# Ledger of designs, part 83: peptides against a protein of PDB entry 7BDX

Target 1, 212 residues: chain A of PDB entry 7BDX
Amino acid sequence: EMGAAACTLLWGVSSSEEVVKAILGGDKALKFFSITGQTMESFVKSLDGDVQELDSDESQFVFALAGIVTNVAAIACGREFLVNSSRVLLDTILQLLGDLKPGQCTKLKVLMLMSLYNVSINLKGLKYISESPGFIPLLWWLLSDPDAEVCLHVLRLVQSVVLEPEVFSKSASEFRSSLPLQRILAMSKSRNPRLQTAAQELLEDLRTLEHN

## One batch from the design tools (peptide; aimed at target 1 A74 N118)

Design b2_p25_2_s3 (made by RFdiffusion4, then SolubleMPNN; from b2_p25_2, 16 letters changed)
Fold by OpenDDE base, seed 5:
Structure b2_p25_2_s3 (fold): chain B 212 residues (1-212), chain C 212 residues (1-212), chain A 25 residues (1-25)
Amino acid sequence: as target 1 above (212 residues)
Amino acid sequence: as target 1 above (212 residues)
Amino acid sequence: GRLEELQEENLKEVREIGAEIQAAR
């Protein structure tokens, strides 16, 4: 309980750029983010396919940790820190996204995907994530989720790859061969307006790339 | 471990006034400080006279909590919050300071005393603390500590009482009858310059009050 | 400009998720 409360407060204040700088300027940031990855991993491994109650202190603790990572990645110095000094955490997030089943831990997946998206704003971060083993299959695995918010953030991450020629060229063959086009087309007809728009924009970007 | 790390980061960033305002502006502050008191109490009760290792995660966790309270109390809105909405926490800190033996948990005592001193900057806070049952005996109990930093912060708190006529007048009889003058005189000859100065200043203040 | 807007949108969304998680209690 106390840990969850402390992490929740830290999450809330980490929405400030100055707080992120203060966190990273301290000598405890490396240790904190290392343990963060381990804690998130332990949580996901403990689920054994069970539906976690959103209200559990353990869930709140892990949500807060994922939220902190997301807020850190929202800031330029935070992205630089994560990509340079906490790559293991990024690897852990990618792994955990693969370990979770469709429909499992939706809100956690959303937060983790948001963190990766924020990292992808940095070209160095985008390169690192996109070059991770199994990245493209992971995107399609996540896109199979029944949750619209999960799918939305996957589409945003896919778009980050597609819009960067230097990054896309490295994966273009695998990307084209495995693209779940029918799934994306279905999303372009979603009742969720954000998902619909994201899918439409991605389809337009993909068409543009095929003509170029 | 993760809880201690999170609390440590929260402690670090809480040195900022804006962060304190953000913590208090949220809807989780009351719960956080309630659990803080309980956690600190549980820790002190678990010691059973044993010397806690400074490096234990449990110790670090409680230190960070005490540090957060201290930083909150350093700010005007934080003092107002504690005195109005978290009096139980103040009562807990006073109780814990009484429960700890001389030489036990020195750093924790220092942090708790610093928090009380910061609260005492507010006249309402000073009134609340000084009117707590057993407050004067508690001061003398704490002043018996062999640690110079503990004694220093006790002297500072005593000075806060002495310098406020409205507060001092309520306790003047008990204060004068129980004052460990020989102990304070000994401290005025301490090799610790901060302790020496604090004791000398307090003795001067006391002499001034006797002449008035 | 666009980067700052995206950052603000992301921060807003994170806060909204946090509020939803907290409201479930």
Scores: peptide ipSAE 0.313, ipTM 0.829, DockQ to the pose 0.227
OpenDDE base, seeds 1, 2, 3, 4: peptide ipSAE 0.295, 0.307, 0.316, 0.303; ipTM 0.827, 0.828, 0.829, 0.829; seeds 1, 3, 4 fail the geometry check

Design b2_p25_3 (made by RFdiffusion4)
Pose (drawn by RFdiffusion4):
Structure b2_p25_3 (pose): chain A 212 residues (1-212), chain B 210 residues (1-210), chain P 25 residues (1-25)
Amino acid sequence: as target 1 above (212 residues)
Amino acid sequence: EMGAAACTLLWGVSSSEEVVKAILGGDKALKFFSITGQTMESFVKSLDGDVQELDSDESQFVFALAGIVTNVAAIACGREFLVNSSRVLLDTILQLLGDLKPGQCTKLKVLMLMSLYNVSINLKGLKYISESPGFIPLLWWLLSDPDAEVCLHVLRLVQSVVLEPEVFSKSASEFRSSLPLQRILAMSKSRNPRLQTAAQELLEDLRTLE
Amino acid sequence: LSEEEAEARAAETLEENEAIREELE
């Protein structure tokens, strides 16, 4: 209970750039981010499906962990630190997104997809994520999630890699062969404006790159 | 005069999340949200045989109080703090909406309805408001108000209550059937565009979940 | 509500409450 309370407080203050700089400056953050991935992996493996039932100081603990990783990656030196020091944590995030079934732990998936988008803002972070093993199959599969917020963060991540045609050129062929054009087109007609324009903007960039 | 000027200044700066977080600790020593409800209750009681006066120092004081409550409830930890600590203030807001006759204190009713909408974004806040005494009769009473802005914010709150599970096993199935569907339909053909669109949106949501 | 929708609705409320405040000045 005490461990989760401290992680929740750290999640709250981690929204500040001054606090994020202080976390990376203290010689204990490397251990914190290594054991963070182990705790997130342990939490996901412990779930035999079901849902989560807002596990008392268990789910709040991993949500605080993913929330901190997201708030750290939201700061320039935070996403820089993560791609240099905590590349294993990025591997764990990408692995846990594929390991989590659609509809299972939706809040954890959005926090994790938000952190991957934030790390992709760093040039090396974009290279590391896009060059990870089944990255393209993972993207099109996370789009098969019924939750609209998960689809929105997948489209934001796809738009981020698509916005760097150099990195996008390495993962060619499968971007034209396997992309769920029909699902992205359906998302460009959703009554939710933020999801609708995200898919509309991604479709504009996808059609423009195939011709230009 | 001085009290209202300081409250208006606080309403201006309360649009910041940093200021809202700073306000939530101050409620301990000076019961800011406890005495806010008393001041709002005292103001409405003082309008015995009369309606609003406006441009007054007293009118802008309670507008600033309701505006501050709304700006606090607009921040996630603000609406979380209100439903945990300031449930009496929420009771007062819901009570004063029913106590205010139609056409009386229109701007105050709109600001109060905006704060209830914001608190309803929080899961416990939605339960607390929807399970409050006389809540459905209050929605009907507020929709009988001639002012379009008040009707708009009632429909926005009703839309917030209609969306999300609320057990969904006839707990929310009866809430939808008990609404003034005729008045919502009349407001769907309204000449006020903002009101017409809110009633139209709400009607789509009522039909979607039927 | 989702977190993104909650943030968007709260931001609209802030803008509208600020507009009401300016009108009352």

Design b2_p25_3_s1 (made by RFdiffusion4, then SolubleMPNN; from b2_p25_3, 14 letters changed)
Fold by OpenDDE base, seed 2:
Structure b2_p25_3_s1 (fold): chain B 212 residues (1-212), chain C 212 residues (1-212), chain A 25 residues (1-25)
Amino acid sequence: as target 1 above (212 residues)
Amino acid sequence: as target 1 above (212 residues)
Amino acid sequence: FTDEEKEELSEETRRETDAIAEELL
């Protein structure tokens, strides 16, 4: 309870750039983000055993941690910190996204995907994420999720790769050979307007890359 | 571990007035400070059973909580919040200061005393604290502490009472009859310069009040 | 996207995280 409440408040205040700078300017940031990854991993590993109620203090705690990571990654200095000093956390997030089943821990997946998207704003971050082992298979695994928000954030991350020729060129062959085109086409017809738009835009971007 | 790390970061960033405003501007502040009091009370009650290592995650967690309360009380809107909406937390801090033995949990006592001192900057807060049952006996109990920092912060709180005629007049008879004058005189000869100064100033203030 | 467009998208994502925080809490 109290840890979740404290972490929740820290999440809320981490929406401020000045708070992110204060977190990172301290000697505690490295330790905090290291333990964050371990805590998130411990939680995800526990899900196969106990039906953790989504509203449990532990779940809320992990959501707040993922929210903090997302807010840190929203800031330029936070992205720099994560990509330079907390790569293990990014590796953990990628791993946990792979370990979670479709429809499992949707809110956590969304926050983790948003954190990766925010890291991808930095070309160095995008390179790091996209060069991760199994990244392309992971995107397609995540795109199999029944949740529209999960799929939306996957499409946004895919778009970040596609829009960067230097990054896309490295994965272009694997990407083209494994692309779940029928799934993306189905999303472009979604009743969810955000998912629909993101899938349409990605399909347009992909068409542009086939003509080049 | 992770809760203590998160709470420690929240403590660090709560040194900013903007962060305190953000904490209090949310709907979560009441719950957070309620659970804070309960957590601090649970910790203090546990000390008679297990020799909690001072450096335990639990101890660090409670120190961070007390630090957050202190930082909130340092800000005008934070004092207003505590005195209006979190009186139970102030009552808890006063109770815990009474329950702790001399020399026990010194760092926690210091943080709690600093929070009470910060609350005492507001005349409404000073009135609330000073009108608490057993407040004057509590001050003398705390002044028996062998720790110079505990005693310093007690003297500062006593000075806050003495310097406010409206507050002091209500307790003046009890205060004069129970004042550990020999202890304060001994502190005015302390090798600790801060304690020495605070004890000297208080003795001067008390002399001024005897001539009026 | 320009770095400005990417930062705008990041700011949108920040608002989305705040909204998730409000929904969870």
Scores: peptide ipSAE 0.160, ipTM 0.822, DockQ to the pose 0.250
OpenDDE base, seeds 1, 3, 4, 5: peptide ipSAE 0.148, 0.144, 0.152, 0.151; ipTM 0.821, 0.821, 0.822, 0.822

Design b2_p25_3_s2 (made by RFdiffusion4, then SolubleMPNN; from b2_p25_3, 15 letters changed)
Fold by OpenDDE base, seed 3:
Structure b2_p25_3_s2 (fold): chain B 212 residues (1-212), chain C 212 residues (1-212), chain A 25 residues (1-25)
Amino acid sequence: as target 1 above (212 residues)
Amino acid sequence: as target 1 above (212 residues)
Amino acid sequence: FSDEEARALSEETRREVDRLHLELL
């Protein structure tokens, strides 16, 4: 309980850039983000056995941790910190997104995808994430999720790759062969306006790159 | 581990007034401070059995909690919150200060005394603390501590009472009979300059009130 | 700022202008 309450407060205040700078300016940041990855991994591994209630204190704790990572990644110095000093956390988030089944832990997936998207604004972060082993298969797996918010944040992450020619050119053949374009096209017809727009924009960006 | 890391970061950022306002502006503040008191109480109760290493993750967690309370009490709206909405936490801090033996958990005592001192700047807080059952015996007990930092922060709390005639007049007879004036006089001869000054100032303030 | 930090900020600013928007929770 107390840990979840503290992390939840820390999540709330981490929406401030000055708080993110204060977190990162301390000698405790590295330890905190190292343990964050381990805690998130332990939680996801525990799901395969016990029906952990999604409303559990542990779930709220992990949501707060993922929220903190997202809010840190929303700041330039936070992205640089994560990319330079917390690569293992990024690897963990990518792994956990692969381990979670479609429809499993939707809220956590969304938060983790938001964090990766924010990191992907940093060109080093984008390179690191997109060059991670199994990245394109992971996008395919995540786009198989029935949840519109999961799919939306996956499409945003894909767009972040596609909009950077230096990164996209390395993966262009694999994107063409392994990206579920038919599923993205189906999403462009979604009743969810955010998902529909994101899928349309991504399909337009992909078409523009095929003509170059 | 993770809870202690999160609380330690929250402690660090709670040194900002804007962070204190953000903590208190949320619906989670009341729950957090309620659990804080319970967690501190559980820790102090655990000390009578197991030799909990003072450097344990649990000790660091409780230190961070006491630090957060202190930093919240450093802000006017934080004092008003504690006095109006977290009186049980103040009662818990007073109780824990009474339960701890001289020389036991010095760092925690200092943090708790700092929080009470900060609360005592608020006149409602000062009234609430000083009217708490056994307050003068508690001051005597705490002034028996061999630690100069504990004694310093007790003297500061006593001075906060003495400097408020409305509060001091109610307890003046009990202060004269039960305050360890000989021990305070011994502290005025301390080699610790902070303790020496605090004891001298308090003795001067007490003498000024005897002549009125 | 180091030359590396200045470059990173310039690249991020370019990407933010290139229709990418950060998420804050």
Scores: peptide ipSAE 0.217, ipTM 0.817, DockQ to the pose 0.035
OpenDDE base, seeds 1, 2, 4, 5: peptide ipSAE 0.204, 0.204, 0.209, 0.173; ipTM 0.813, 0.813, 0.814, 0.813

Design b2_p25_3_s3 (made by RFdiffusion4, then SolubleMPNN; from b2_p25_3, 15 letters changed)
Fold by OpenDDE base, seed 5:
Structure b2_p25_3_s3 (fold): chain B 212 residues (1-212), chain C 212 residues (1-212), chain A 25 residues (1-25)
Amino acid sequence: as target 1 above (212 residues)
Amino acid sequence: as target 1 above (212 residues)
Amino acid sequence: FSEEEQRELSRETIEETDRLARELL
């Protein structure tokens, strides 16, 4: 209980840039993010089947950790820190997103995808994520999720790759060969307006890349 | 481990007034400080004898909790919050300071005394603490500690009472009858310059009160 | 009684360099 309460407060205050700077300026940041990865991995390994007690202290603790990572990645120095000093955490997030089944641990997936999206704002972060082994298959695995918010944040991460010529050029052949076009076309007809828009924009970006 | 790391980061960033305001502005603050008291009490109850593993994750967690309380009490709105909304935590800190033997858990005693001193900056906080059952005996119990930093922070808390006429007048008879004058005189000869100064100042304040 | 803040100073701050955050939780 107390750990979840402390971590939840830290998550709440980490919405401030100055707090993120203070977190990273301390001597404890490296240790914190190292243990964060281990803690999230242990939680995902403890999940029996597809049922998650969202209201458990453990779940709330891991949500707060993922929220902190997202808020750190929300600022430039936080992205630079994560890519330079906490790559193992990024690797862990990518791995956990692969280990979770479609429909499993949806809230955590969204938080982790938001953190990866924030990292992708930086070209260095986008390069690191996109050069991860199995990154493209992982995107399509995640896009098979029945949850609209998971799919939305996947499409946003795909768009970050598509909009960066230096990154997209390296993977363009694999993207074109494996793209779940029918799934994206189905999402462009979603009743979820955010998912619909993101799928439409990505389809437009992809068409623009075929004509150039 | 992770709880201690998160709580240590929260402690670090709580040195900012804006972070304290953000902690208190959230819906989680009441729960956090309630569980904080329980956690500190559980830790003190778990102490076997006078040996504390200062480097344990549990110790580090409780130190961070006490540090957060100190930093919250360091600002005016934090003192008002503690005295209005978290009195049980103040009562717990006073109790734990009584339950710990001389020389036991020195670092935690210092942090708890610092939090009480910060609360004592506010007349409302000083009244609340000083009207606690057994407060004066507790001060003398703590002043028997072999640790110079414990004794320093006790003397500072005694000075807060002595410098406030409205509070001191209520306890003046009990103070005068129970004052460990020989102990304070011994501290005024300490090799620790901070303890020496605090004991000298308190002796001057007490002399001034006898002449008025 | 003067407000003497007993803050434990853990004051190191990192400066920002690049792009604005798009997702804040």
Scores: peptide ipSAE 0.038, ipTM 0.759, DockQ to the pose 0.045
OpenDDE base, seeds 1, 2, 3, 4: peptide ipSAE 0.019, 0.015, 0.040, 0.026; ipTM 0.755, 0.764, 0.757, 0.768; seeds 1, 3 fail the geometry check

Design b2_p25_3_s4 (made by RFdiffusion4, then SolubleMPNN; from b2_p25_3, 16 letters changed)
Fold by OpenDDE base, seed 3:
Structure b2_p25_3_s4 (fold): chain B 212 residues (1-212), chain C 212 residues (1-212), chain A 25 residues (1-25)
Amino acid sequence: as target 1 above (212 residues)
Amino acid sequence: as target 1 above (212 residues)
Amino acid sequence: FSDLEKKELSEKTIEETNALHEELL
């Protein structure tokens, strides 16, 4: 209980740039983000059974941790810190996104995807994430999720890759050969307007890249 | 581990007034401070044996919680919140200060005393604390501590009472009859310059009140 | 992304995480 409450407050206040700077300006930031990755990994490994106690203190704690990472990654200095000093956390997030099944831990996947998207706003972060082993297969695994919000945040991350010629060129062949075009086309017809728009924009961006 | 790390970060960032406002502006502040009191109480009750694992994750967690309360109480809106909405936490801090033996949990006592001192800057807070049952005996119990920092923060809290005529008048008879004058005189000769000064100032304030 | 677009994207993600925080708690 208390850990979840403290971590949830830390998540809420981490929406401030000044709070993110204060978190990162301390000597404890490295250790905090290292333990964050380990805690998230332990939680995902404990999910063996059908009944995710999603409302448990442990779940709330892990959501708050993922929220803190997301908010830190929302700030320019936070992105720089994560990419320079907490790469193991990014690797852990990528691994956990692969370990989770479609429909499993939807809200946690959304937060983790948002954190990766925020890191991808930095070209150095985008390079690091996109050069991770199995990154393209992971995107398609995540895009198989039945959840519209998971798919939305995957499409946003895919768009970040597609919009950066230096990044896209390194994986363009694999990307084009494995692209779940029918899935993206189905999303462009979604009743979810955010998912519809993101899928439509990505399809336009992809068409632009095919004509060049 | 992770709870202590998160709570320690929350403590660090709570040094900002804007962070204190953000903590208090949320719907979760009441619950957080309620659980804080319970957690601190559980920790002090678990201290049955000689070997305080003072370096334990639990100890660090409780120190961070006491630090958060101290930082919240340092801000005007935080003092108002604690005195209006978290009186049980103040009662818990007073109780725990009574339950702890001289030389036991010195750092925790210092943080708790600092939080009470910060609350005492608000006249409403000072009234509430000073009207607590056994408050004057508690001050003298705490002033028996061999630790100079504990004694310093007790003297500062005593000074807050002495400097407020409306508060002092309610307990002046008990205060004068139980005053550990020899202990305060010994502190005015301390090698600790902060303790020496605080004891000297309090002795001057007391002399001024005897001549009026 | 321009620095402005990066800021707007960051603000939206903060708003979305805050909304999730309210929905989860």
Scores: peptide ipSAE 0.081, ipTM 0.811, DockQ to the pose 0.245
OpenDDE base, seeds 1, 2, 4, 5: peptide ipSAE 0.072, 0.020, 0.076, 0.077; ipTM 0.811, 0.785, 0.811, 0.811

Design b2_p25_4 (made by RFdiffusion4)
Pose (drawn by RFdiffusion4):
Order: structure tokens, then C-alpha cells, then sequence
Structure b2_p25_4 (pose): chain A 212 residues (1-212), chain B 210 residues (1-210), chain P 25 residues (1-25)
């Protein structure tokens, strides 16, 4: 209970750039981010499906961990630190997104997809994520999630890699062969404006790159 | 005059999340949200045989109080703090909406309805408001107000209550059937475009979940 | 200010902030 309360406080203060710089400056953050991935992996493996039932100081603990990782990656030196020091944590995030079934731990998936988008803002972070093993199959599969907030963060991540045609050119062929054009087109007609324009903007960029 | 000027200044700066977080600790020593409800209750009681005066120092004081409550509830930890600590203030807001006759204190009713909508974004806040005494009769009473802006914010609150699970097993199935569907339909053909669109949106949501 | 939507993450962060403040108190 005490461990989760401290992680939840750290999640609250981690929204500040001054606090994020202080976390990376203290010679204990490397251990914190290495054991963070282990705790997130342990939490996901412990779930035999079901849902989560807002596990008392268990789910709040991992949510605080993913929330901190997201708030750290939201700061320039934070996403720089993560791609240099905590590349194993990025591997764990990408692995846990594929390991989590659609509709299972939706809040954890959005927090994790938000952090991958933030890390992709860093040039090396974009290279590391896009060059990870089943990255493209993972993207199109996370789009098969019924939750609209998960689909929105997948489209934001796809738009981020698509916005760097150099990195996008390495993962060619499968971007044209396997992309769920129909699902992205359905998202360009959603009554939710943020999801609708995200898919509309991604479709504009996808059609423009195939011709230009 | 001085009290209202300080409250208006606080309403201006309360649009910042950093300021809202700073306000939530101050409620301990000086019961800011406890005495806010008393001041709002005292103001409406003082309008015995009369309606609003406006441009007054007293009118802008309560406007600033309701505006601050709304700006606090607009921040996630603000609406979380209100539903945990300031449930009495939420009671006062819901009570004063029913106590205010139609056409009386229109700007105050709109600001108050905005704060209830914001608190309803919090899961416990939604339960607390929808399970409050006389809540459905209050929605009907507020929709009988001639002012379009008040009707718009009632429809926006009703839409917030209609969306999300709320157990969904006839707990929310009866809430939808008990609404003034005729008045919502009349407001869907309204000449006020903002009101017409809110009633239209709400009607779509009522039909979607039927 | 009227908020029309909020992410679950913001709600959780808000709840964590208030709970942490109470714990410190």
C-alpha cells in the first residue's frame, strides 16, 4: 500500500519538467526504470484474462509506473534518457502491448502507447521503436481493439513514424501490404472528432506518400 | 466591493491547473469551499421577493464563487477533491438550482450547471449527482426555464448522465425513459442553434441507447 | 471552464494526487 502511494505521488509530480530533470539527475533512476519494466511484465503475466477489477494498490501501482514512464518521455531529456539507458523498458512496453488481449487492460495500453509516441519524438527513439521485431504487425493488430482511445493512440503513433519518410522507407512493402485501410477509413467517419481527424490526417499522409 | 474584486481575480487565475492544485490545500485552514456554499446559499435566500440585480458588487461575488468552483472541477484532481472533500458544496449547488425559480439568477444557474457537468466527468461525481434527492424532478424543473443557455447546460448534464455504464441493467434504462422527451424534441427544433444541436445530440444518444 | 472530455489517465492522475496529499497529511 505504501509502495503504490509513493508511486502515485511520483506520477503526480512527474508532470513537471523540473521534476523530470531531477529524476534523471539522481543516480538511482537507472535502477528504478529497470525494475519498472519487470514490475509491469509481472503484472501482465499475473492476469489470466478477466479484466483488472481496479486491483487495490496493484493496478494503481502499475498505472503509476506507466504514468511516470509517459510523463518522463514527455520531456526532451526524458525520452533522450530512456532511449540511451532504458532500452529494455522500451522492449518490455512493445512486448506487453502485443501480450495484452483486445479489451484487456485498456488504460494500461493507452498509457503505454502514449509513452511510445513520446519516445518517438526523439530521433533515436523513433528508430528504435520502428525497427523493433513485429512492430508493423503490432500496429495493425492494436487497431483491431474496440476501444476508441486505444485506436486514437495507435493512429497517433503510426502518423509519427509516417511523418519521417526516411524511417518509414526502411519498413516498406508491409506498410502497403498489411495496413488496415478499411479500418482507418471507418475511423475517418467516426462521430468522435479527435479520432475522426486523426484517421483523416493519417489517410491524407498515406495517400500522398504512395504518389509523391 | 473588495471581497468581489478579490474573488473575480481568483476566478481569472483559476483557469490554470497550477493555481487549481494550489487552491485544494488552502481549503484545510480556511474552509474555502465550505464557506463558498454558505455564501451562495445566503445570496439566493436574500433574493426574497425579487430577481437578480446584476452589475452589483454582490452579484459578481457569487458569480466569481460559482466560476471558481467550475474552474476547479474542470481539473481532474479538482473534481476528485470536490467529490471527496466538498460533498456539502455539491449539495448546496443542487439545492440552490431547485430553489431558484425560472428566470431568476440565470447567469448563476448556468455557472452552477457547468460545475455539475465538470464534477460528473469524475466517476464518483457522476454517481453523487445522479443519486442526489429529487435529481430527475430537478432536470425537468430546469428544462422548463425560458432561458436557452440554462436549457442547453441542463441538456449537457443530462447527456453526461446518459453516457457511460451506470450499471446499464435498467438502472440507466429507467433514467432515459423518465426524461421529458417532448421538451427535448421541442428544443431539437429550436431557433437557437446551440440549444438545437444539444437537444439533437442528446436525442441521438437516447435513441442509440434504446 | 467547461471540460467536454477527459482521458482515463488524467482521471487516475487526479485521483492519485488527491490520495497522495491525504497520505502526506
Amino acid sequence: as target 1 above (212 residues)
Amino acid sequence: EMGAAACTLLWGVSSSEEVVKAILGGDKALKFFSITGQTMESFVKSLDGDVQELDSDESQFVFALAGIVTNVAAIACGREFLVNSSRVLLDTILQLLGDLKPGQCTKLKVLMLMSLYNVSINLKGLKYISESPGFIPLLWWLLSDPDAEVCLHVLRLVQSVVLEPEVFSKSASEFRSSLPLQRILAMSKSRNPRLQTAAQELLEDLRTLE
Amino acid sequence: SLVTSASAAEELEGAAFVSAAEALA

Design b2_p25_4_s1 (made by RFdiffusion4, then SolubleMPNN; from b2_p25_4, 12 letters changed)
Fold by OpenDDE base, seed 5:
Structure b2_p25_4_s1 (fold): chain B 212 residues (1-212), chain C 212 residues (1-212), chain A 25 residues (1-25)
Amino acid sequence: as target 1 above (212 residues)
Amino acid sequence: as target 1 above (212 residues)
Amino acid sequence: MLVESISEAELLQGEGTVRAREALE
């Protein structure tokens, strides 16, 4: 209970750039982000296929952790820190996104995807995550999720890859050969306007790539 | 482990006035400070007379909590919050300071005393803590501690009382009748320069009061 | 009376290209 409360407060104040800098400027950051990944992993492993209790202290704690990572990644120095000093955490996030079943832990997935998106803002970060083994299959796995928010943030991350020639060229063949085009097309007709727009934009970007 | 790490980070960033305002501006603050007191109390009760393990996660967690309270109390709006909305926490701190034996949990005592000192910066805060039952006996109890840092911060808190006529007048009789003058005099001759100075200043303040 | 703050932190600085960021509270 106390840990969850502390983490929740830290999450709230971590929206400030100066707070992120303060967190990273100390000697406690490395340990914190190291055990963050471990804690998130332990949580996911403990689910054993059970329905997530969204209002539990355990869930709140892990949500706050994911939120902190997201907010850190929203800042340039935070992204650099994560890519340079906390790669294990990034690996863990990618792993957990793959371990969760469609529809499982939707809110956590969204937070983790948002964190990866923020990481991808830097070319260095985008390169790192995109070069992770199984990254492309993971994207398609996640895109099979029934939740619109999960799919939305997957598409946004995919777009980050597509829009960076230096990154996209490395995986273009695998990307094109495995692209769930029909799924994305279906999303472009979604009643969810955010998902619809994201899918349409991605389709346009893909068409542009085919003509180049 | 994770809770301790999160709390430690929150403690670090709480040195910023803006962070304190952010913490207090949310709807999570009341709950946080409520369970803070409970957590600290549980920790102290669990000691069962055993030697404190200063390097344990449990200790670090509670130290961080005390540190956060101290940093919150260092800010005007934080003091107002504590006095208006978290009196139970202040009561708990006073209680715990009384429950601990001389030499027991020295670092925690220092942190709690520092928090009370900061609370005492506001007249409203000083009035509240000084009017707590057993406050004066508590001060003398704490002043019997063999640790110089504990004694130092007790003297500083005592000085806050002595220097405020509106507060001191209410307890002047009890204060004068129970004052451990010889103990304070001994401290004024301490090899610890900080303790020495604090004791000397207090003695001067007391002399001034006797002449007025 | 002097306030007492217990925690110290160094501040990091960094620059980088930023697209639309996502922050949560």
Scores: peptide ipSAE 0.026, ipTM 0.768, DockQ to the pose 0.066
OpenDDE base, seeds 1, 2, 3, 4: peptide ipSAE 0.029, 0.030, 0.033, 0.023; ipTM 0.757, 0.763, 0.771, 0.754; seeds 1, 2, 3, 4 fail the geometry check

